Peptides against a protein of PDB entry 6GMG. Designs and how they scored, part 303

Target 1, 331 residues: chain A of PDB entry 6GMG
Amino acid sequence: DSDDRVTPPAEPLDRMPDPYRPSYGRAETVVNNYIRKWQQVYSHRDGRKQQMTEEQREWLSYGCVGVTWVNSGQYPTNRLAFASFDEDRFKNELKNGRPRSGETRAEFEGRVAKESFDEEKGFQRAREVASVMNRALENAHDESAYLDNLKKELANGNDALRNEDARSPFYSALRNTPSFKERNGGNHDPSRMKAVIYSKHFWSGQDRSSSADKRKYGDPDAFRPAPGTGLVDMSRDRNIPRSPTSPGEGFVNFDYGWFGAQTEADADKTVWTHGNHYHAPNGSLGAMHVYESKFRNWSEGYSDFDRGAYVITFIPKSWNTAPDKVKQGWP

## One batch from the design tools (peptide; made by RFdiffusion4, then SolubleMPNN)

Design b2_p24_4_s1 (from b2_p24_4, 13 letters changed)
Fold by OpenDDE base, seed 4:
Structure b2_p24_4_s1 (fold): chain B 331 residues (1-331), chain A 24 residues (1-24)
Amino acid sequence: as target 1 above (331 residues)
Amino acid sequence: SAKAEAEAGIQNQREALRLNQAAA
């Protein structure tokens, strides 16, 4: 139960992190040590280091979502999500493929659907869109100017996103960002904001009215990206975990990974920051750990999830929670 | 609230990444 969650104590601003430890190609540390690193590297507001506030430490303490929460400045809404799905591969495999020994038809279809998503292409699409948005933001001093710039950029690239409704998450994302409206944030000036990316892993079979097989093995038709845009309708994501397939089996409901705004062109060299669980140093789960993973490690995911989405949100340029370069571990 | 939503999401979080990887 979440009742044993504890907010990590404050760390002195001048305290340097202890070295991270390697773990399966990742860099791992306890949450308190991540706070130390965060204060040294990511805490800067207008070029000045900041101690992580009690509120921020509380957000962080919620686990994997907490890392994204503290760095983005808001609880993830997941409204502007992208993925890539190979429809031809899916159809061909369903037609020509065979269930494995002992695999039911539902298991087979769920697996084939999962394997038809391309995490790298999904990530690249999100980066492409974020770049377009950043160009639109650059010299826009009001939302109208931003939207006009965005439409022009999309038209120039013949991007299908140009046909989205004005009320869609794509066009409304900036105005719905709290930090955009904050005096010390964007102050309603788009040029003070930048697009950032995080990723969510989740389960497709969340519809309680669907078959038990879909809840256990996935819904092959759920949470697919729209053709041309790559947008995923996340409205039906209610953080419902995969249903057990055997007695005593349990699954995690989601995982979040923070990318930010790294400029590394090679996806495989990008660093993703995430947590294992909520901070419960005196509970059964123990202390929260933070991981800095390469894309390969992050995108692999777990059997708990059959969907991955790459989500765009915005932060003030004055924040250093999404630097151009992220170094894995410490030192 | 954001906190309420977060609390709903943390109930079944993994014990350790290494255990999840080993089980996968």
Scores: peptide ipSAE 0.109, ipTM 0.760, DockQ to the pose 0.353; fails the geometry check
Fold by OpenDDE base, seed 3:
Structure b2_p24_4_s1 (fold): chain B 331 residues (1-331), chain A 24 residues (1-24)
Amino acid sequence: as target 1 above (331 residues)
Amino acid sequence: SAKAEAEAGIQNQREALRLNQAAA
């Protein structure tokens, strides 16, 4: 139960991390040690290392979402989400494919839909959009200038996002970012902000009014990206987990992975930081562990989830939670 | 196989992941 969640203690600012350990193709460490790494590598404000505050440690203690929370500075809203779906593949497999032995039709359709998402293309779309946004931010000293720049960039690229409503998460995301308005953050100056990316894994079959089969095996039509833009309507994501398919089976509601603003062009070499569960060192679940996974490890996800979204948000450039290069593990 | 091992590793931790949710 979440009642046994504990906020990790403060770590001295000068304490170096212990070495990470390999874990199923990723680097792993206990949350306390991640705090040490974070303070050495990611904590910088205006170029100065900072001790992780009690508030930040509390955020982190919530597990996978906590990693994204502490690095983005806000609880994920998931409003500006992207994915890629191969409609032709989906239709072709449904038409010409067959359920596996013992696989129900609903299970087959759910699986085919899941497999029709291209995680790499979804990630690349988010990176493309983030790059456009960063260009729009660069010399904009008020929101109006940012929006004008953004529209110009989109027009130049003939991007379908140019047709989004002004109230769309795409255009409203910056103004709705708390750190943008903070005096020590953006101070309402877009040029002081940068776009960053995180990912959420979740279940498609969340509609309680739908069939039990969709809740168990996925809703093939849910959470697809809009053609042209790649935007995913996340409004129906209520953090409802997959329904059990057998007695005693249980699934988790989501997973979050932090990417930030890495400049590595090869998606396979990018590092994604995530946690396993909330920190409960004295409870049954034990201490929280933090993982640094390569894209392949992250994008594979778990059977708990059949959707992956890549979400854009903003942080102040003065923060170092999203550096150009992320090194996996320690040292 | 790595995925399977990872899933096995977190199998006992699923409840913990579900409870990671916090209010904004």
Scores: peptide ipSAE 0.031, ipTM 0.658, DockQ to the pose 0.060; fails the geometry check
Fold by OpenDDE base, seed 5:
Order: structure tokens, then sequence, then C-alpha cells
Structure b2_p24_4_s1 (fold): chain B 331 residues (1-331), chain A 24 residues (1-24)
């Protein structure tokens, strides 16, 4: 019941967080304590700590998406998404593989499709593109200069993204970022912005006109990345959860994990911040918890989801919500 | 609304986490 959501109270700016709890390789804490950490570590604007505003606390209170929301400064639009899909593996497994005992053909195909996605390669592709974008941003003082730089970088790398339409999410992403246009943000100066990454887990079988089997077991053809670019068309993602396969079964419609702009080269050592559910301290769900997970724990996902996308957006360089290094837990 | 979608989507995440932890 969404009516039980509560905005966490303000935390004093100088209040230090309590130690996080270790949980299966993750660091876990209650949302109030995350706010304390956030104020100490991530709140900085132009080098100065800031108290998390009521608006930001409200955004955060929405759970997993709230973590990405508060750190990116906008509700996720998911327009610039990347993934990696092994088409050869998929075809080979469909041809030569067999359903497990008790597994339907549709379930088999859905599983094979899910397993044909490579989360690590998808993440690496997003990081590669973000790096290219950051180079294009560095000395660009208007959007035209940014776009020109971007095209040059792509041409030099012989990247298939150079062939994308000017109206594609790839080229329009910066322009469509609210913080880019804000006076205290980018102020229409690309060099004041940086690319950041978050991840979304979701269900492929969202087409209501499709077969019940696809809704239950996944649509093997849905949300595949385009060859060469790795771009995923997210336009059909309507936050529809997996359909129940048995009575009483229910699935979550999405999960979000915040990465930001960490420079750690080893994907396995990167930290992903996410929440469990909306904050309902007086409700059945209880208080929201925030998790800091290593990539392995994040990318594993849940049975609720068969797709993972790595999304690029932009934040002002003056924000410290995406530092080069993220430390798991506290202290 | 984005808020409504967000609220609807995360209701069962706690249970999903519990199940994943129990399997580990």
Amino acid sequence: as target 1 above (331 residues)
Amino acid sequence: SAKAEAEAGIQNQREALRLNQAAA
C-alpha cells in the first residue's frame, strides 16, 4: 500500500553515520543512516557539504529508484541504455540445448535468452561510452561543440555509435538532462557536466498483446541491444512485472542500482548502491534499507528480472554524488 | 506518474532479497 510511504526526517549535517551491517558481502543500513553517510560523503556541492533537502529525502524514500533519483537529480528516464547479448550463444543453445526436466519450451527459451546476456560486458560498454562522452564534454562550452567532439571521438575509435541518428537518445541525452540547463548545474556548458552510470533490472515479457508464456517466462526477442552499438530500445519498458506462474506468486517490476562515475578498473570491485523498498516505518514493509553491493551481488539480480541495462545520464561536476572512489559501508 | 510507478515496482523487493539470501 503506497499510502504508507513516509519521508525520512532530516538528519543534522554533522551527524556521523552508524556502522553499516555486513550482509552476504553487502553493506546494509537503514535509510536514515544512509542519509547521514550521504551528507558526509556525497552531498558536496562545490566542495561544501549539504544537508539532504526535504525534496531529496522524499525522492530517496521511494526505495531502489530513490537512490538513483537522489544521486542523479532526476527520475530515471532510461533512454540511453546499454547491454551485451551473445547472439551466437543464444542460437546455439536453442538449437542444441534441451529443456530441463519439467521446463516448458517457453521457459527454456526465456532462460536461454536471459543467460545470453553478459552483465559484465554490458557494464563495460556503458563505461566505454561514458568515457568517450566525458572526453567530448571536457572542453566543450556549448552543445554544438560537444556533439562535434563526440562525433570525432567516435570516428577515431571506429565506433558504430557514429552512425546513430542525431535525434537518437545517444546524442540528445545531454540536452534532455534538466541539471544541464540549470544555472547552478551545467548552465548549458557541457564542460561542467560528467557522464554517470546506473543500472536497471526489469522483465522482458511486458507486451500485453504477446502470449501468456512470454509474460510468464520472458520474451527472448525483447530488449536486445543493437549490434555494434550495444544500445537497448527501452521505449517498451513500462515497469510491468513478470506474470505469476503460480497462484499467489508476485514479482517486482524493477530494481535500480547506482554506480556513478567510479574509476575502479576491476568491475568486480565496483560498488552499487540500491534500496529494498519504499520507506514505510509504520507499515508492514518497515523502514527502507540501503545496500552497497559489489558488482557480483548487484548483477546477479532476482528471478523477477531477466534483463539488465546499464544507463548513462549526466550530472554536474560540482556534485559529489558520483565520486571516483566509493567505499563500501561505514566506516 | 513516476512516483506511482516507483511505489508499485518495489513493494516485493524485500521478499525477493530474503529468498536470494536464503539460497546463498
Scores: peptide ipSAE 0.059, ipTM 0.759, DockQ to the pose 0.266
Fold by OpenDDE base, seed 2:
Structure b2_p24_4_s1 (fold): chain B 331 residues (1-331), chain A 24 residues (1-24)
Amino acid sequence: as target 1 above (331 residues)
Amino acid sequence: SAKAEAEAGIQNQREALRLNQAAA
């Protein structure tokens, strides 16, 4: 029950973390210890360490989304999302493939659709776009200059995003970022901001008006990226979990993983930070744990989800929540 | 496998995320 959620207590600013626990390619720790690491590594504003505020600790206490929330500075809106889908593979497998033994047609189609997404290519697309945005931000001192730079960069790269409407989340994302407008943030100066990336795992079969089979096994047509741009329309994502396929079965509604702005060129070596559940030290769920996973561990996801999106947002350059290099675990 | 069991354990503990949305 969400009523069991507790805000983790404050940690002394100079308290060093305890060692993380390795777990199948991940590094794991309790939320209180993550706060200690966060204060030592990620808390810096203008180069100065900060104690995680009560508000930030409260955000963090919400679990997986809390990790992205505290590091991005806002609750995820998921408006600027990217993915990669192999349409040819999907069509070919549907045509020439066959359901496995005991697999229903709907289950087969849902599985084929899930397998037609390429998490690595989706991630690379988001990184590519973030790079373009960062170049556009670099010397822009007002939004108009940023948008002009962005259009020029896209034209130079012959990127299909250049054809997006001015009202598209792609062009409006910066202006809709609270920290961009804050005096101690961007102060309406694009050159003070940088693009960052997080990922969301979720279920495709969320349409209540659709068949029960789609809700149980996935909607093969839902949340596909637009050709050329890679943009995913996330407007229909209402955080509805997968429907049970058997009595007593339950699924989680989403998972969030924080990447930030790592410069590691090898996707497999990138680190993704996420949480298991809300912090309930006195409840049945227990204390929240934070995981730092390699891309393979993150991108694998869970059976709860058949979609992965890579989302771009912005943070002030003065924040250190998205450093160039992220070290997994502690020390 | 031990890995599958560990992942299942993490997954099972995450059911509470649905409830967090209602509180947010």
Scores: peptide ipSAE 0.035, ipTM 0.667, DockQ to the pose 0.060; fails the geometry check

Design b2_p24_4_s2 (from b2_p24_4, 15 letters changed)
Fold by OpenDDE base, seed 2:
Structure b2_p24_4_s2 (fold): chain B 331 residues (1-331), chain A 24 residues (1-24)
Amino acid sequence: as target 1 above (331 residues)
Amino acid sequence: SAREEAEAGIENQRKALALNKAAA
């Protein structure tokens, strides 16, 4: 029960982490040990180590979303999400492909749709956009200057995002970031902020008014990126899990992975940080574990999910939760 | 298995979100 969630205790600021353990190509540790690593590596504000606050530890205790929450400084809103979908592949497979033995038509269509998403291209699109945003932020000392710079950058790159409405999450994302407005954060100065990326895995078949087959096997038409921009409308994502296909089967509602602002050009070498479940050391679930996964391990996801989105948000440059280089595990 | 634990862990995150929404 969610009532079993416990906030991890404070860790001494100078306590070094214990070694991480390998787990299916990931580096794994208990949440308390991640807090130790976080304090040594990611906690810095204006170059000074910080003890993870009680509030931050509470956020972290929520599991996979908690990792993204503590590092981004806000609960994920998922408003500025990107993906890549191969429409031609999808159409071709639907036309020329056949269900596998024992596979229903709905299951076939759901699978084909899932396979038509390209996680690497989706991630690359988010990185491209984050780069454009970072250039627009660099010398902008007010929001107006940022928006003007952003439009110029998009025009120069002939990017379809230049045609987005001014009210679009794309243009409003910065102003809607709490840390941008904080005195010790951006202080309304865009040049003090940087774009960062996290990923969400979720289920497409969330519409309760849709067929049972879509809820069980996926909605092939749901959560597709807009052509040209790669933007995904996340408004229909209500954290509803996949419906069971057999009695006793249960699925998880989402997974979150934190990337931040790594500069590693090879996607396969990037590190994604995520958690398994909420921290319940005295409950049936046990202690929360934190995983640092390579992109391949992260992007593979689980059968619980048929969609992946790469989301852009912002953090102050003074925070070290999104360093240029992330080392997997410890030491 | 670690995969099963990870999968089980994700299911329990649903309850965590419900609490967060109630607290917000």
Scores: peptide ipSAE 0.027, ipTM 0.652, DockQ to the pose 0.064; fails the geometry check
Fold by OpenDDE base, seed 3:
Structure b2_p24_4_s2 (fold): chain B 331 residues (1-331), chain A 24 residues (1-24)
Amino acid sequence: as target 1 above (331 residues)
Amino acid sequence: SAREEAEAGIENQRKALALNKAAA
C-alpha cells in the first residue's frame, strides 16, 4: 500500500556516499546513499552544491518515477516520446514465424510486436531530436525565436517533425515546462534551458475495451511510433499494468529511467538511473534502492512491459542533474 | 542464478510500486 511510503531523511550536505554494490553491469545502492551522491554530483544550482530539499526527497521516495522526477524537476508527463518500430520485421515474423509450443496466437503476436521495437534506434532518435532542440535553444531569448530556430533546423535536415502542428507536444513542450517559467530557472529565456531525455517502460494492452488477450499478451498495434517522426502518441498510456495470465500473477504499471544529457556517443556506455519501488523501510517492500544501469541493462526491461519510449523534456542549464558525463556507481 | 535472483528482486519490488500508484 502507498500508505507505507516514507520520505527519506535529510542527508548532511558534506556526507560522502558509501560504495555502490556492483551487480551484473549495474551499480546499486539504497536511496539514502543515492541522496548523498546526488548532493555531491547532481545537486548544483548555478555551480553551488545544494542539500536535497524535503520536497525533492519526497518526490524521490516514489521509486523509479521519483528518480526521474527529482532530476527533471517535474512529474513526467511523457508527452514528447520517441520510439523505433521495424514494420518489415514485424510483418515478416508474423507471416513466416510460428507460435512456440504452448504459445497462443495472441501471445505470439504480442511477443513479435515487442521484439520489433528497436530500443537503440528509439534512443538515437530521441538524442537526435534533443540535439536539434538544443541548437534551437542556444541563442533564442524568447519562445518565438526558439520555435523559429527549431523550424529552420528541421527544414535543413528535412525532418518530418517540421510538419507537426504548432500545438503538438513537440513545439509546446518548452512552454509547458514549469522550470522554464521560473525566475530561478529559465525565466522565459530558452537559451537558459536544455533538452534532456528519460525513458518509460509500460504495457501496450491498456485498452479496457479491447480483448482480454490484448490486455494479457499486448496490443501489437498500440503505441507505435509515427513513420518519419518517430513520435509515439502517449495519450492512451494510463499507467495500467499488464493483466495477469495466471492466478496470483501481478505486473508493475511502469518503469522510468533517467538519462539526462550525456554526451557519450556509444549508446551501450550510457548510464540510466532508476529505482525499484517506493521507499518503505518499515513496510513489506523495504527501503528503496537506486540502480545505475548501462543501456543494455535498462533497455532489456521486464516482462511487465512490452513498450519503451524515450521522452524529451527540459531543465535549466543551471541545474547539474543532467551532466555531460555520468559515472556509474561510487566512487 | 544470482542474476535471476537480482532480476527477480528488482521485478518484485517494482511490482509493488506500480500497484500503489495505480490505486492512488
Scores: peptide ipSAE 0.027, ipTM 0.652, DockQ to the pose 0.064; fails the geometry check
Fold by OpenDDE base, seed 4:
Structure b2_p24_4_s2 (fold): chain B 331 residues (1-331), chain A 24 residues (1-24)
Amino acid sequence: as target 1 above (331 residues)
Amino acid sequence: SAREEAEAGIENQRKALALNKAAA
């Protein structure tokens, strides 16, 4: 029950983290210990360590989304999302593939669609776009200059994003970022901001007007990236979980993973930070745990989800929530 | 396997609803 959520207590600024628990490419810890790490590593504003505020601890307490929330400084809007979908693979598998034993056609189509997404290419696309945005942010002291730079960069790269509408999430993302407008943030100066990435896992079959099969097994046509741009229309994502296929079955509504702005070129070496559930130390769910996963572990996802998107947002450069290098675990 | 158990454990923990503030 959402009523069991508790805000983790404050941790002294000088308290060092306990060692994380390693587990098959992941590092795991309880939320309170993550707060300790966060204060030591990620809390810096203008080069100074900060104690995680009560508000930030409250945001964090919401679980997987809380990790992205506290590090991005805002609740995820998911407007600027990227993915990669192999349409040829999808068509070929539908045509030439066969349902597994006991698999319905709807299950087969949903599975084939899920398997036709390439998480690595989706992530690469987001990183490419983030890099373009970061170049456009450099030396841009107003939004107009940023947008002009962005269009020039896209034109130089012959990127299809250059054809997006000025009101699209792609061009409006910066102005819609609260920290961009904050005096101690961007202060309306794009050059004080940087692009960052997080990922969302979610269910495709969210349309209540669709067939029960789509809600249970996925909608093969939903949340596909646009050709050329890789943009995913997230407007229909309402955080509706997969429908149960059997009595008593329940699925999670979403998962979020924080990447930030790591410069590691090898995707497999990148670290993704995420939580298991909201913090309920006195409830049935128990304490929230935070995971630092390698890309392989993150991108694998769960059966609860058949879509992954890589989302771009912005944070002030003065924040250290998205450092160039992220070390997995502690120490 | 130990890996499968670890993965199953993480998956089981993820069977909890992540709360959306907008939905809460």
Scores: peptide ipSAE 0.026, ipTM 0.669, DockQ to the pose 0.041
Fold by OpenDDE base, seed 5:
Structure b2_p24_4_s2 (fold): chain B 331 residues (1-331), chain A 24 residues (1-24)
Amino acid sequence: as target 1 above (331 residues)
Amino acid sequence: SAREEAEAGIENQRKALALNKAAA
């Protein structure tokens, strides 16, 4: 029950974290210890360490989404999302492939669709776009200058995003970022902001008007990226979990992983920070744990999800929640 | 609300993580 959620207590600013525990190629720790690490490594504003505020600790206490929330400064809106889908592979497998023994047609189609997404290419596309955005931000002192720079960059690269509508999430994302408007944030100066990335795993079969099979096994046509741009329409994502396929089965509605703005070129070496569940130290769920996973461990996901999106948002450059280098675990 | 959405989603993550750990 969500009623068991507790806000983690404040940690002294100078308290060093305890060592993380290795877990299946991940580094794992309890949320309180992550707060300690966060204060030492990620809390810096204008080069000065900050204690995690009560509000930030409350956000963090919400689990996987809480990690992204505290580091991005806002609850994820998921409007500017990217993925990669191999349409040719999908069509070919549907045509020439066969259901496994005991697999229904709907299950087969859902699986084939899931397998037709390329997480690495989706992530790479988001990184590419974030890089373009960062170049557009660098010397732009108002939104108009940013948009002009962005259009020029896209034109120079012959990127299909240049054809997006001015009202698209792509062009409106900066304007819609609260920290951009804050005096101590961007102060309406794009050059004070940087693009950052997080990932969301979710279920495709969320349409309640669709067939039960789609809700159980996935909707092969849902949440596909637009050709050329890689943009995913996330408007239909309502955080509805996969429908049970058997009595007593239950699925999670989403997972969030924070990447930020790491410069590591090798995707496999990038670190993704995420949580397991909301913090309930006195409840049945127990204390929240935070994981720092390599890309392979993050992108593998769970059977609960058949979609992965890589989302771009913005944070002030003065924040250190998205450093160029992230070290897994502690020490 | 964003909070309600966050709360609804997280209860199920534990099960998913537990299952993955058991399968590894």
Scores: peptide ipSAE 0.069, ipTM 0.739, DockQ to the pose 0.299; fails the geometry check

